Peptides against a protein of PDB entry 4ASU. Designs and how they scored, part 244

Target 1, 270 residues: chain A of PDB entry 4ASU
Amino acid sequence: ATLKDITRRLKSIKNIQKITKSMKMVAAAKYARAERELKPARVYGVGSLALYEKADIKTPEDKKKHLIIGVSSDRGLCGAIHSSVAKQMKSEAANLAAAGKEVKIIGVGDKIRSILHRTHSDQFLVTFKEVGRRPPTFGDASVIALELLNSGYEFDEGSIIFNRFRSVISYKTEEKPIFSLDTISSAESMSIYDDIDADVLRNYQEYSLANIIYYSLKESTTSEQSARMTAMDNASKNASEMIDKLTLTFNRTRQAVITKELIEIISGAA
Target 2, 83 residues: chain B of PDB entry 4ASU
Amino acid sequence: FTFASPTQVFFNSANVRQVDVPTQTGAFGILAAHVPTLQVLRPGLVVVHAEDGTTSKYFVSSGSVTVNADSSVQLLAEEAVTL

## One batch from the design tools (peptide; made by RFdiffusion4, then SolubleMPNN)

Design b2_p24_3_s3 (from b2_p24_3, 13 letters changed)
Fold by OpenDDE base, seed 1:
Formats: C-alpha cells, structure tokens, sequence
Structure b2_p24_3_s3 (fold): chain B 270 residues (1-270), chain C 83 residues (1-83), chain A 24 residues (1-24)
C-alpha cells in the first residue's frame, strides 16, 4: 500500500471511531434512563404474572393453536439482541411444530421480521414497527395488546420471548406464557377464585396482556441500550487498535521510501 | 401486598391489615385470609390500612386486583397518585 | 470478579451519562 492509501484508511477509521464514541455516549444516556424506568416496571410486570405462576394454568392437549410474540426493536448496532430473540423463536416454533401444534408469530419491532421473513413468512400475523426510537409507554403496550385480541386469531396459549435485563454487561433471552380467555376460564385451577363474572375476567385478561407486553418492552429496551453501549465501546477499541497498526505501517513505509531515495541519490552521484 | 403502577411502586410484598379497593362490582375490603378473587378496578379511592394503624389514601384510574389462595395480593393500577 | 466488572461498567456509564448531560 502507498503512503497515500494508508493515510486515507487512517482518516476513515478515525472518523468511524468518532462516530462509535458518540453513539456510545448516546446509548449510555438512554440506558441510564431505561434502567431507572425498569425498576417499577419489573415489579408491575412480575405482579401481573403472579396469577399464572400460582394457578399453574394448563392448556388441554387437544388445543393446538400457539402464538409466539417476539419482542425487540427496529434499531440495529446492538450486538446479539435481535438474533438471540430470533433464535429462541425459531427453536420454540420448531418444537411446537414437532408436537403437532399450529404456530403463528407476532413481531414487536421490525428486526425480528427482517431475520425470520425468509423462513417463517407464512407464520407471521403482524409486525409492529416504530419500536425503539422512544422509550415504550403503557399506551404502546395497550395498543399492541388490543390489536392482538381484536385480530380474529383465536390462539389457545402463547409465548412472549424477550431479553430480560440482568446487568449492564448481561441479558438473558426468556419466555413467559400467554393464555387466551378461553384457556383461563376453563382452567380447573381457576375454580378456587370466587364469583368471577365473565366480563370481569375478559377485562382482567386484557390488562394482564397489556401488563406483560409493557414489562417485556421495558426489559428489552434496557437490554438493548446496554448491548448497544457495549457494541460501540468494542467498535471504538477495535478502531483504536487498527489506527495503531496502520500508524506503525505508515512509519515503516515512510522510512523505506526515504532510504530508497537516499540510495538512489548516492548511486546516481557515483 | 403489592401495589404498583407502570411507573411507581407504593408497596412491594408488604404486610398490611386491610386494603379497600374500588372495583367495577363495588368497593370491598381485602382482609387477612380473604377468599381468592379477581377484580377490575374502577376510578376511585384505595385505602391501605397498615398494621401499625396508619392509613394511606390513593386515587387510582383503572387496573386489576388479584387475591390469591396464599393471601398474597397484587393491586396493579394503570395510574395511581398519593392523596 | 463479575461484581468488579459490573462496578467498572457502572462507573463508566455514570461518567458517560455525566459527559452527555454536560454536552447537552
């Protein structure tokens, strides 16, 4: 490579490093907010799931319709956040299909569809776009829940798959159950709950679905911002190492050129 | 007893004497060993009676309340404010 | 340790958040 080529590459990598450093700072600010907002959201969401854990709601074996909701966002440059969710969705869909279940998929965020479109396009019911630009609100979760309930697709049970936040350096892809109104109302374990009107149960189920979607969005957002911060830090470090390597190459090449020119001068003066 | 909104936690696994809740079927008091039930909240007043005799009042919009067989209670409001 | 890595990451985050707040 000529000195000119090395200089051009150095300039390009230095510019990339500036961009990745800036993106790291933006991700850090968003992460700090997301982590703060996750604290109450986790108590709220886990509280909503308590019924299903305690009642041990089971779906009859003859029921075959299963819904998978994958939760991520529209935004890239966040490491394995989207691929982790998609991988778990693929695994779950394959297992359910092998068990003779009908599987349908909902994507929260465009990145899930981007990954799964080629292999699972026929299983997608809907993809919710415009996710991840702003922090998710309970209103956003309610819209998703209502659209699902009004879609006309009558599932028996489902799974919501999302990245649960552990720490600034760790997340885990997890699954939580979703049940239809029919499954909840027919569950033998629900018999201990007194005087539940059908209308009350329907409304309760709508809140429960909105609550768990909201919770999953908050976990996903916090995990994503943390992963993006880490990815941008790694990119900045890799750029730094490449700059150092190219600088050494530049210095060596420059020295070789000078030496060659000196030899030519000495040889031509003879 | 857990009482939370999406943005704020008021009680987290706390022991309380009684919780009065506004539901669509009417207002009722949740005591120790209350029968398991599911209810939907209507806009109204929540009153929490602590074991020390203190009383706290809250206004809630909508949401749900769950009383489980193990006497655990989850009060989940979409919006809630201290009064 | 894992805890030490988390602490360093929190410190780095706090510094980055402070820098972002100062730049705003």
Amino acid sequence: as target 1 above (270 residues)
Amino acid sequence: as target 2 above (83 residues)
Amino acid sequence: SREEREQKAREALAAAAAAAAAAA
Scores: peptide ipSAE 0.016, ipTM 0.842, DockQ to the pose 0.014
Fold by OpenDDE base, seed 2:
Structure b2_p24_3_s3 (fold): chain B 270 residues (1-270), chain C 83 residues (1-83), chain A 24 residues (1-24)
Amino acid sequence: as target 1 above (270 residues)
Amino acid sequence: as target 2 above (83 residues)
Amino acid sequence: SREEREQKAREALAAAAAAAAAAA
């Protein structure tokens, strides 16, 4: 490579490094906020799931309609965040199909659709876009919940798949159950809950769904920002290493050029 | 007893004597060993009676309350403030 | 001879330049 080529590459990589460092700082700030906001959101969301865990709601085998909600965002450059969710969605969809279930998919965040559109396009009901620019709010979750409930798709059971935050360096893709109003209403295990009218149960289910979606969004956001911070750090380090290598190559090439010029001068070829 | 909003936790797996909640069907008190039930909150006052005799008051906007067979209670308000 | 030393120096420099170029 010529000195000019090396210099051009160096400049390019240095610019990339500046960008990745900046993105790291932005991700770090968003992560710090997300982690703070996740603390109460987790208590809230886990509290909402407590009914389903305690009541042990079972969907009858004759019920065939299953909804998968994948939760991620629109934004890339966050490692395996999106692919992890999509992978689990694919696995779940395949397992359910093998069990003779009808599967429909909802994507929260455009990246889910981007990954699954070719293989699962017919199963998609809706994709929610504009996820990940701002921290998710309960209002956002409520909108998603309401749109789902009003979609006209009558599911029996569902699964919400999202990345649960563990630490700054770790997340885990998890699945939580979602039940339709009809499934909850007909569940034998719900018989112990007294004085529940249909309107109360409907409203309760709306809150439950919104709560679970909100929780999943907060977990996903925290996981994503953490993963992005790590990814940008790694990219910055890789760029640094490449800069060092190219700088060494530049210095060697420069020395070789100087040496060649000196030889030409000494040889009288100049 | 767990009482939280999306943004704040007031009680997390705490033992309390009684919780008074405003529901769409009427306000009621949740005592120890209350029968399992599901309710939806209406805007109003939540009163938490701690075992030490202290009473805390909260205003809630909406949400849900669950009383489980194991006597666990989840009070989940969309918005809640301490009074 | 002085000329031989210069030639050896040129060869050594050329070899060093070639090695540096190969390492680049």
Scores: peptide ipSAE 0.000, ipTM 0.811, DockQ to the pose 0.004
Fold by OpenDDE base, seed 5:
Structure b2_p24_3_s3 (fold): chain B 270 residues (1-270), chain C 83 residues (1-83), chain A 24 residues (1-24)
Amino acid sequence: as target 1 above (270 residues)
Amino acid sequence: as target 2 above (83 residues)
Amino acid sequence: SREEREQKAREALAAAAAAAAAAA
């Protein structure tokens, strides 16, 4: 490589390093906010899931329609955040298909669709875009819940798949159940809940779905920002190492050029 | 007893004596060992009676309340403020 | 250790958050 080529490459990598450092700082600020907002959201969301755990809602095996909701975002450069969700969605879809279930997919965030488009395009009901630019609100979750309920797909049960935040360096892709109104209303274990009006149960289920979606979005956002911060730190370190290597190469090449020029002057071959 | 909004936690697995909630079918008091039920909240006043005799008042916009067979209660409001 | 990595990550986060707050 010529000195000019090395210099051009050095400039390019230095610019990348500046960008990755800047993105790390932005991700750190967003992470700190997301973690703070996740604390109440987790209590709220786990509280909403408590019914399903305590009532032991069972879907009859003859019921075939299953909905998978994958939760991520539109934004890249966050390590394995999107691929982890997509991998679990694929695994779940394959297991359900092997069990003779019909599977439909909802993607929260465009990255899910981008990963699954080739293999699962026919299973997608809807993809929600413009996710991850701003922190998710309960209003956003309510819109997603309403769109799901109005999708016309009469699922029996479902799975919401998202990255649960564990620590600044750790997340885990998890699955939580969702149930249709019909599945809840027909569940034998729900018989202990007395005098539930059908309209009350419908409204309750709408809140439950919005609550679970909101919770999943908050877990996903916190995990994503943490992963992005780590990814940008790694990218910055890799860029630094490459800059050091190229700088050494530049210095050696420069010395070789100078030596060659001196030899040409001394030899009279200039 | 858990009482939370999406943005704030008021009670997290706390023991309380009684919770008065505004529901679409009317206001009712949740006592210890209340029968399991599901209700949706209407805008109104929530009153929490702690075991120590302290009474706390909250205004809620909407949401849900769950009373389980194990006497656990989840009061989940879309918006809630302390009064 | 995992704890040491978490501590380093927290320190890096704190430094980045402080830098972001100073740049804002």
Scores: peptide ipSAE 0.019, ipTM 0.858, DockQ to the pose 0.014
Fold by OpenDDE base, seed 4:
Structure b2_p24_3_s3 (fold): chain B 270 residues (1-270), chain C 83 residues (1-83), chain A 24 residues (1-24)
Amino acid sequence: as target 1 above (270 residues)
Amino acid sequence: as target 2 above (83 residues)
Amino acid sequence: SREEREQKAREALAAAAAAAAAAA
């Protein structure tokens, strides 16, 4: 490589390093906010899931329609955040298909569709875009819930798959159940709640779905921002190492050029 | 007893004497060993009676309330404010 | 240890958050 080529590459990598450092700071700020907002959201979301855990709602085996909701975002540069969700979705879809279930998929965030489009395009009902630019709100979750409920797909049971935040360096892809109104209303374990108006139960289910989606979005966002911060830090370090290597190469190349020029001068060949 | 909104937690697995909730089917009081039920909140006042005799008032917009067989209660409001 | 890595990450986060707050 010529000195000019090395210099150009050095300049490019230095610029990339500046960008990755800036992105790290932005991710850090977003993470700090997301982590604060996750605390109440987790209590809220876990509270909403409490019924399903306590009632041990079982879907009859004859019920074949299963919905998978994958929760991520539109934004890249966050390590394995999207691929982990997609991997779990693929695994779940395969297991359900092997069990003779019909599987449909909803993607929250464009990255899920991007990963699964080639292999699962026929199973996608809808993909929600414009996710991850702003912190998710309960309103956003309600919109997703409403669109799902109005999609016309009559699922019996579903799975919402998202990254649960553990720590700044750790997340876990998890699955939580979602149930149709019919599944909830027909569940034997719900008999202890029998004196519930059908309209009340419908409305309750709508809130439950919105609550779970909201929770999943908050967990996902926190995990994503943390992972992005780590990814940008790693990118910045890798850029630094590359700058050091290229600088050494530049110095060696410069010395070689100077030596060549000196030899040419001394030999009278110039 | 858990009482939370998406953005704020008011009670987390707390023991309370009574919670008065505004539901779509009517306002009711949740006492110890209340029968399991699911309800939807209407806009109105939530009154929490603590074991120490303190009473706290909240305004809620919408949401759900769950009373489980184990006497656990989840009051989940879309919006809630202390009064 | 995992705990040490988490602590370092928290410290790095706090520093980055402080830097972001100072830049805002």
Scores: peptide ipSAE 0.018, ipTM 0.853, DockQ to the pose 0.014

Design b2_p24_3_s4 (from b2_p24_3, 13 letters changed)
Fold by OpenDDE base, seed 4:
Structure b2_p24_3_s4 (fold): chain B 270 residues (1-270), chain C 83 residues (1-83), chain A 24 residues (1-24)
Amino acid sequence: as target 1 above (270 residues)
Amino acid sequence: as target 2 above (83 residues)
Amino acid sequence: AREEREREARAALAALAAALAAAR
């Protein structure tokens, strides 16, 4: 490589390092906010799931329509965040298909569709775009819930798949159940609940869906920002190491050029 | 007893004597060992009676309340404010 | 401006990954 080539590479990598450092800082600020906002959202979301965990709602085997909601974002550069969700969605879809279930997919964030489009395009109902630019709100979750309910796909049960935040260095892809109104109203385990008005139950399920989606978005966002912060830190370190290596190569190449020029001068070959 | 909004937690697995909630079907008082039920909140006043005799008041918008067989209660409001 | 910075950051990270792979 010429000195010019090395210098160009050094300049490029230094610029990359500046970008990755800046992105790390932005991700860190978003992470700190997301983690604060996740605390109440987790209590709220876990509270909404408590019914399904305690009632042990089961879908009869004859009921074949299953909805998979994959929760991520539109935004890359966050390690395995999207691929982990997509992997779990693929696994779930394959297991359900093997069980003779019909599977439809909703993607929250364009990255899910981007990963699954070639293999699962016919299973996609809708993909929500513009996810991850701003922190998710309950209003955003309600819009997703409403669009799902208005999709015309009469699912019996479903799976919401998202990355649960564990720590700044750890997330886990998890699945939580969603149930149709018909499934919950017909569940034998619901018989212990006092006479529930059908309109009350419908409204309750609408809130439950919005609550679970909101929770999943908050977990996903926190996990994503943490993973992005880590990815940008690693990229910044890797850039630093490459700068050091290229700087050594530059110095050696410069010395070799000088030595060559001196030999040419001494030899009269210039 | 758990009482939360998407943005704030008021109670998390707390022991309380009674919770009065505004439901679409009317006022509903949740006592210890209440039968399992599901209700939807209407805009109104939530009153939490603590074991120590303190009473806390909240305004809630919409949401849900769940009473489980294990006597756990989840009050989940879309919006809630302390009064 | 932000999308452009994210695109530049993607291109930069891809270039960094390619350069790291070529340096191995």
Scores: peptide ipSAE 0.026, ipTM 0.852, DockQ to the pose 0.012
Fold by OpenDDE base, seed 3:
Structure b2_p24_3_s4 (fold): chain B 270 residues (1-270), chain C 83 residues (1-83), chain A 24 residues (1-24)
Amino acid sequence: as target 1 above (270 residues)
Amino acid sequence: as target 2 above (83 residues)
Amino acid sequence: AREEREREARAALAALAAALAAAR
């Protein structure tokens, strides 16, 4: 490599390092906000899931329609965030298909569609775009819930797959159940909740779905910003190491060029 | 007893004497041994009666309330404000 | 401006990842 090539590469990597450092700071600010907003959202979302955990709602085996909701975002540069969700979705879809279930997929965030489009295009009902630019709101979750309920796909059971936040260095891809109104209303374990008006139960289920979606979005967002911050930090460190290596190579190459020029001058071959 | 909105937690696994909730079917009081039920909230007043005799008032928009067989209660409002 | 910086950052990160893979 010429001195010019090394210098150009050094300049490029230094610019990359500036960008990755800037992105790290932006991700850190978004992470700090997301973590703060996740605290109440987790209480709210776990509170909404409490019924399903306590009632132990089972879908009959003869019921074949299953919905998978994958939660991520449109934004890259966050390590394995999207691939982890997509991997879990693929595993779940394969297991359900092997059990003779019909599987449909909803993608929250364009990255899920980008990963699964080639292999699962026919299973996609809808993909929600414009996810992850702004912090998710309950209104955003309600829109997703409403569109799902109005999709005309009469699922019996579903799975919402998202990254649960553990710490600044750790997330886990998890699954939570979603149930149709018919599955809830027909569940034997719901018999202790007698005398519930059908309209009340419908409205309750609409809130429950919106609540679970909202919770999943908040967990996903916090996990994503944390993973992005880590990825940008790692990229900045790797850029630093590469700058150091290239600087050593530059110095050695410069010395070799100077030595060559001196030999040419001394030998009269110039 | 858990009472939260998407953005704020008012009670988290607390013990309370009674919670009065505005539902679509009418206002009702949730006591410690209330029968399991599911209800949806209408806009209105929530009154939480603590074991110490303290009464707290909240205005809620919409949402849900769940009373489970284990006497756990989840009051989940879309919006809630302390009065 | 921000989207352009994110696009530049993506291209730069892809180039960095490729350069790191080639340096391994």
Scores: peptide ipSAE 0.025, ipTM 0.847, DockQ to the pose 0.012
Fold by OpenDDE base, seed 2:
Structure b2_p24_3_s4 (fold): chain B 270 residues (1-270), chain C 83 residues (1-83), chain A 24 residues (1-24)
Amino acid sequence: as target 1 above (270 residues)
Amino acid sequence: as target 2 above (83 residues)
Amino acid sequence: AREEREREARAALAALAAALAAAR
């Protein structure tokens, strides 16, 4: 490589390092906000799931319709965040299909569709785009919940798949159950709950779905920003190491050029 | 007893004496060993009676309340403010 | 402007990944 080529590469990598450092800082600020907003959202979302855990709602085996909701975002450069959700969705869809279930898929965030489109296009009902530019609100979750409920998509049970935040260096892809109104209303384990008006149960389920979606979005966002911060830090370090290597190569090449020029001067071959 | 909004936690697995909730079917008091039920909140006042005799008032916009067989309660409001 | 910076950052990271792969 010529000194000019090395210099061009050095300039390019230094620019990349500036971009990755800037993106790290932006991700860090978004992470710090997301983590603060996740604390109450987790209590709220886990509280909404408490019914399903305590009631031990079982879907009858004759019920075949299963909905998979994958939660991520539209935004790249966050390590394995999207691929982890998509991997879990694929695994679950395969297991459900092997069990003779009909599987429908919803993507929250365009990245899920981008990964699954070729293999699961026929199972995709809808993809919610414009996810991850701003922190998710309860209103955003309510819109998703209402659109799902009003879509005419029939399912008996479902799964919401998202990345649960553990720490700045760790997330886990998790699944939480979603039940249809009909599945909840017909569940034997729900008989212990006093005479629940059908309109009350419908409205309750609308809140429950919105709550779970909101929770999943908050977990996903926190995990994503943390993973992005880490990915940008790693990219910045890798860029630094490459700058150091290229700087050494530049210095060696410069010395070799100078030595060659001196030899040419001394030899009179100049 | 858990009482939260999407943005704020008021009670997290706390023991309380009574919670008065505004529901679409009417306001009711959740006592110890209340029968399991599901209700939807209407806009109104939530009153939490703590075991220490303190009473806290909240305004809620909407949401849900769950009373489970284990006497655990989840009050999940879309919006809630301390009064 | 922000989308353009994210596109530039993606292109830059792809270029970094390619440069890292070429340096191995």
Scores: peptide ipSAE 0.025, ipTM 0.853, DockQ to the pose 0.012; fails the geometry check
Fold by OpenDDE base, seed 1:
Structure b2_p24_3_s4 (fold): chain B 270 residues (1-270), chain C 83 residues (1-83), chain A 24 residues (1-24)
Amino acid sequence: as target 1 above (270 residues)
Amino acid sequence: as target 2 above (83 residues)
Amino acid sequence: AREEREREARAALAALAAALAAAR
C-alpha cells in the first residue's frame, strides 16, 4: 500500500469514529430518558400481568388459533435486538405448528417484517411501522390493541415477544401470554371472580391488552437504546484500534521509502 | 395494594386499610379480604385510607381494578393525579 | 437530517466492518 492509500484510509476511519461517537452520545441521551420512563411503566405492566399469573389461565388443547406479537422498532444499528426477537418468534411459530396450531403474526416495528417476510409472509396479519422515532406512549399501545381486537382474527391464546431490559449491558428476549376474551371468560380458574358483567370483562381485557403492549414497548425501547449505545461504543473502539494499526503501518512504510531513497543516492543509481 | 398510571407510581405493594374506587357499576370500597373481582374505572375520585389513618385523594380518568384471592389489589389508571 | 445521519452511520459501520474484515 502506498503512503497515499494509508493516509486516505486513516482519514476515512477517523470520520467513521466521529460518527459512531456522536451516535453513542445520542443513544445515551435516549437511553437515560427511556430508563426513567420504564420505571413506572414496569410497575404498571407487571400489575396488569398479575391476574394472568395468579389465575393460571389455561387454553384448551383443542383450541388451535395462536397469535404471536413481536415487539421491536424500525431502527437498526442496535446489535442483536431485532434478530433476537425474530429468532424467538421463529422458534415459537415452529413449535406451535408442530403442535398443530394455526399461527398468525403481528410485527410491531418494520424490522420484524424485514427479517421474517421471506419465510413467514403468509402468517403476517399486520405490521405497525413508524416505531422508535419517538418514545412510545399509552396512546400508541391503545391504537395497536384496538387494531388487533378489530382485525377479525379470533385467536384463543397468544404470545407477546419483546426484549426485557436488565441493565445497560444486558437485555433478555422474553415472552408473555395474551388471552382472548373467550379464553378468559371460560377459564375455570376465573370462577373465583364471580358476578363479572360481560361488558366489564370485555373492557377490562381491552385495557389489559393495551397495558401489556405499552409495557413491552417501554422494555423494548430501553433495551434498544442501551444496545445501540454499546454497539456505537464498540464501533468507536474498533475504529481506534484500526487507526493505531494503520498509523504504525504508515510510519514503517515511510521509513522504508526513506531508506530506499538513501540507498539509491549512495549507490549513484539516480 | 399497587396503584399506578403509565407514567407515575402512587403505591407499590403497599398495605392499606381501604381503597374507594369509582367503577362503571358504581363506587365501592375495597377492604381487607374483599372478595375477588374485576372492575373498570370511570372518571372520578379514588380515596386511599392508610393504616395510620392518613387519607389520600386522587382523580383518575379510566382504567382497571383487580382484587385477587390473595388480597392483592392492582389499581391501574390511564391517567391519575394527586388532589 | 436525522435519517441521513443514520444512513451515513450505517454506510460507515458497513465500511468499518468491511475494513476490519480486510485487515484480518
Scores: peptide ipSAE 0.027, ipTM 0.851, DockQ to the pose 0.012; fails the geometry check

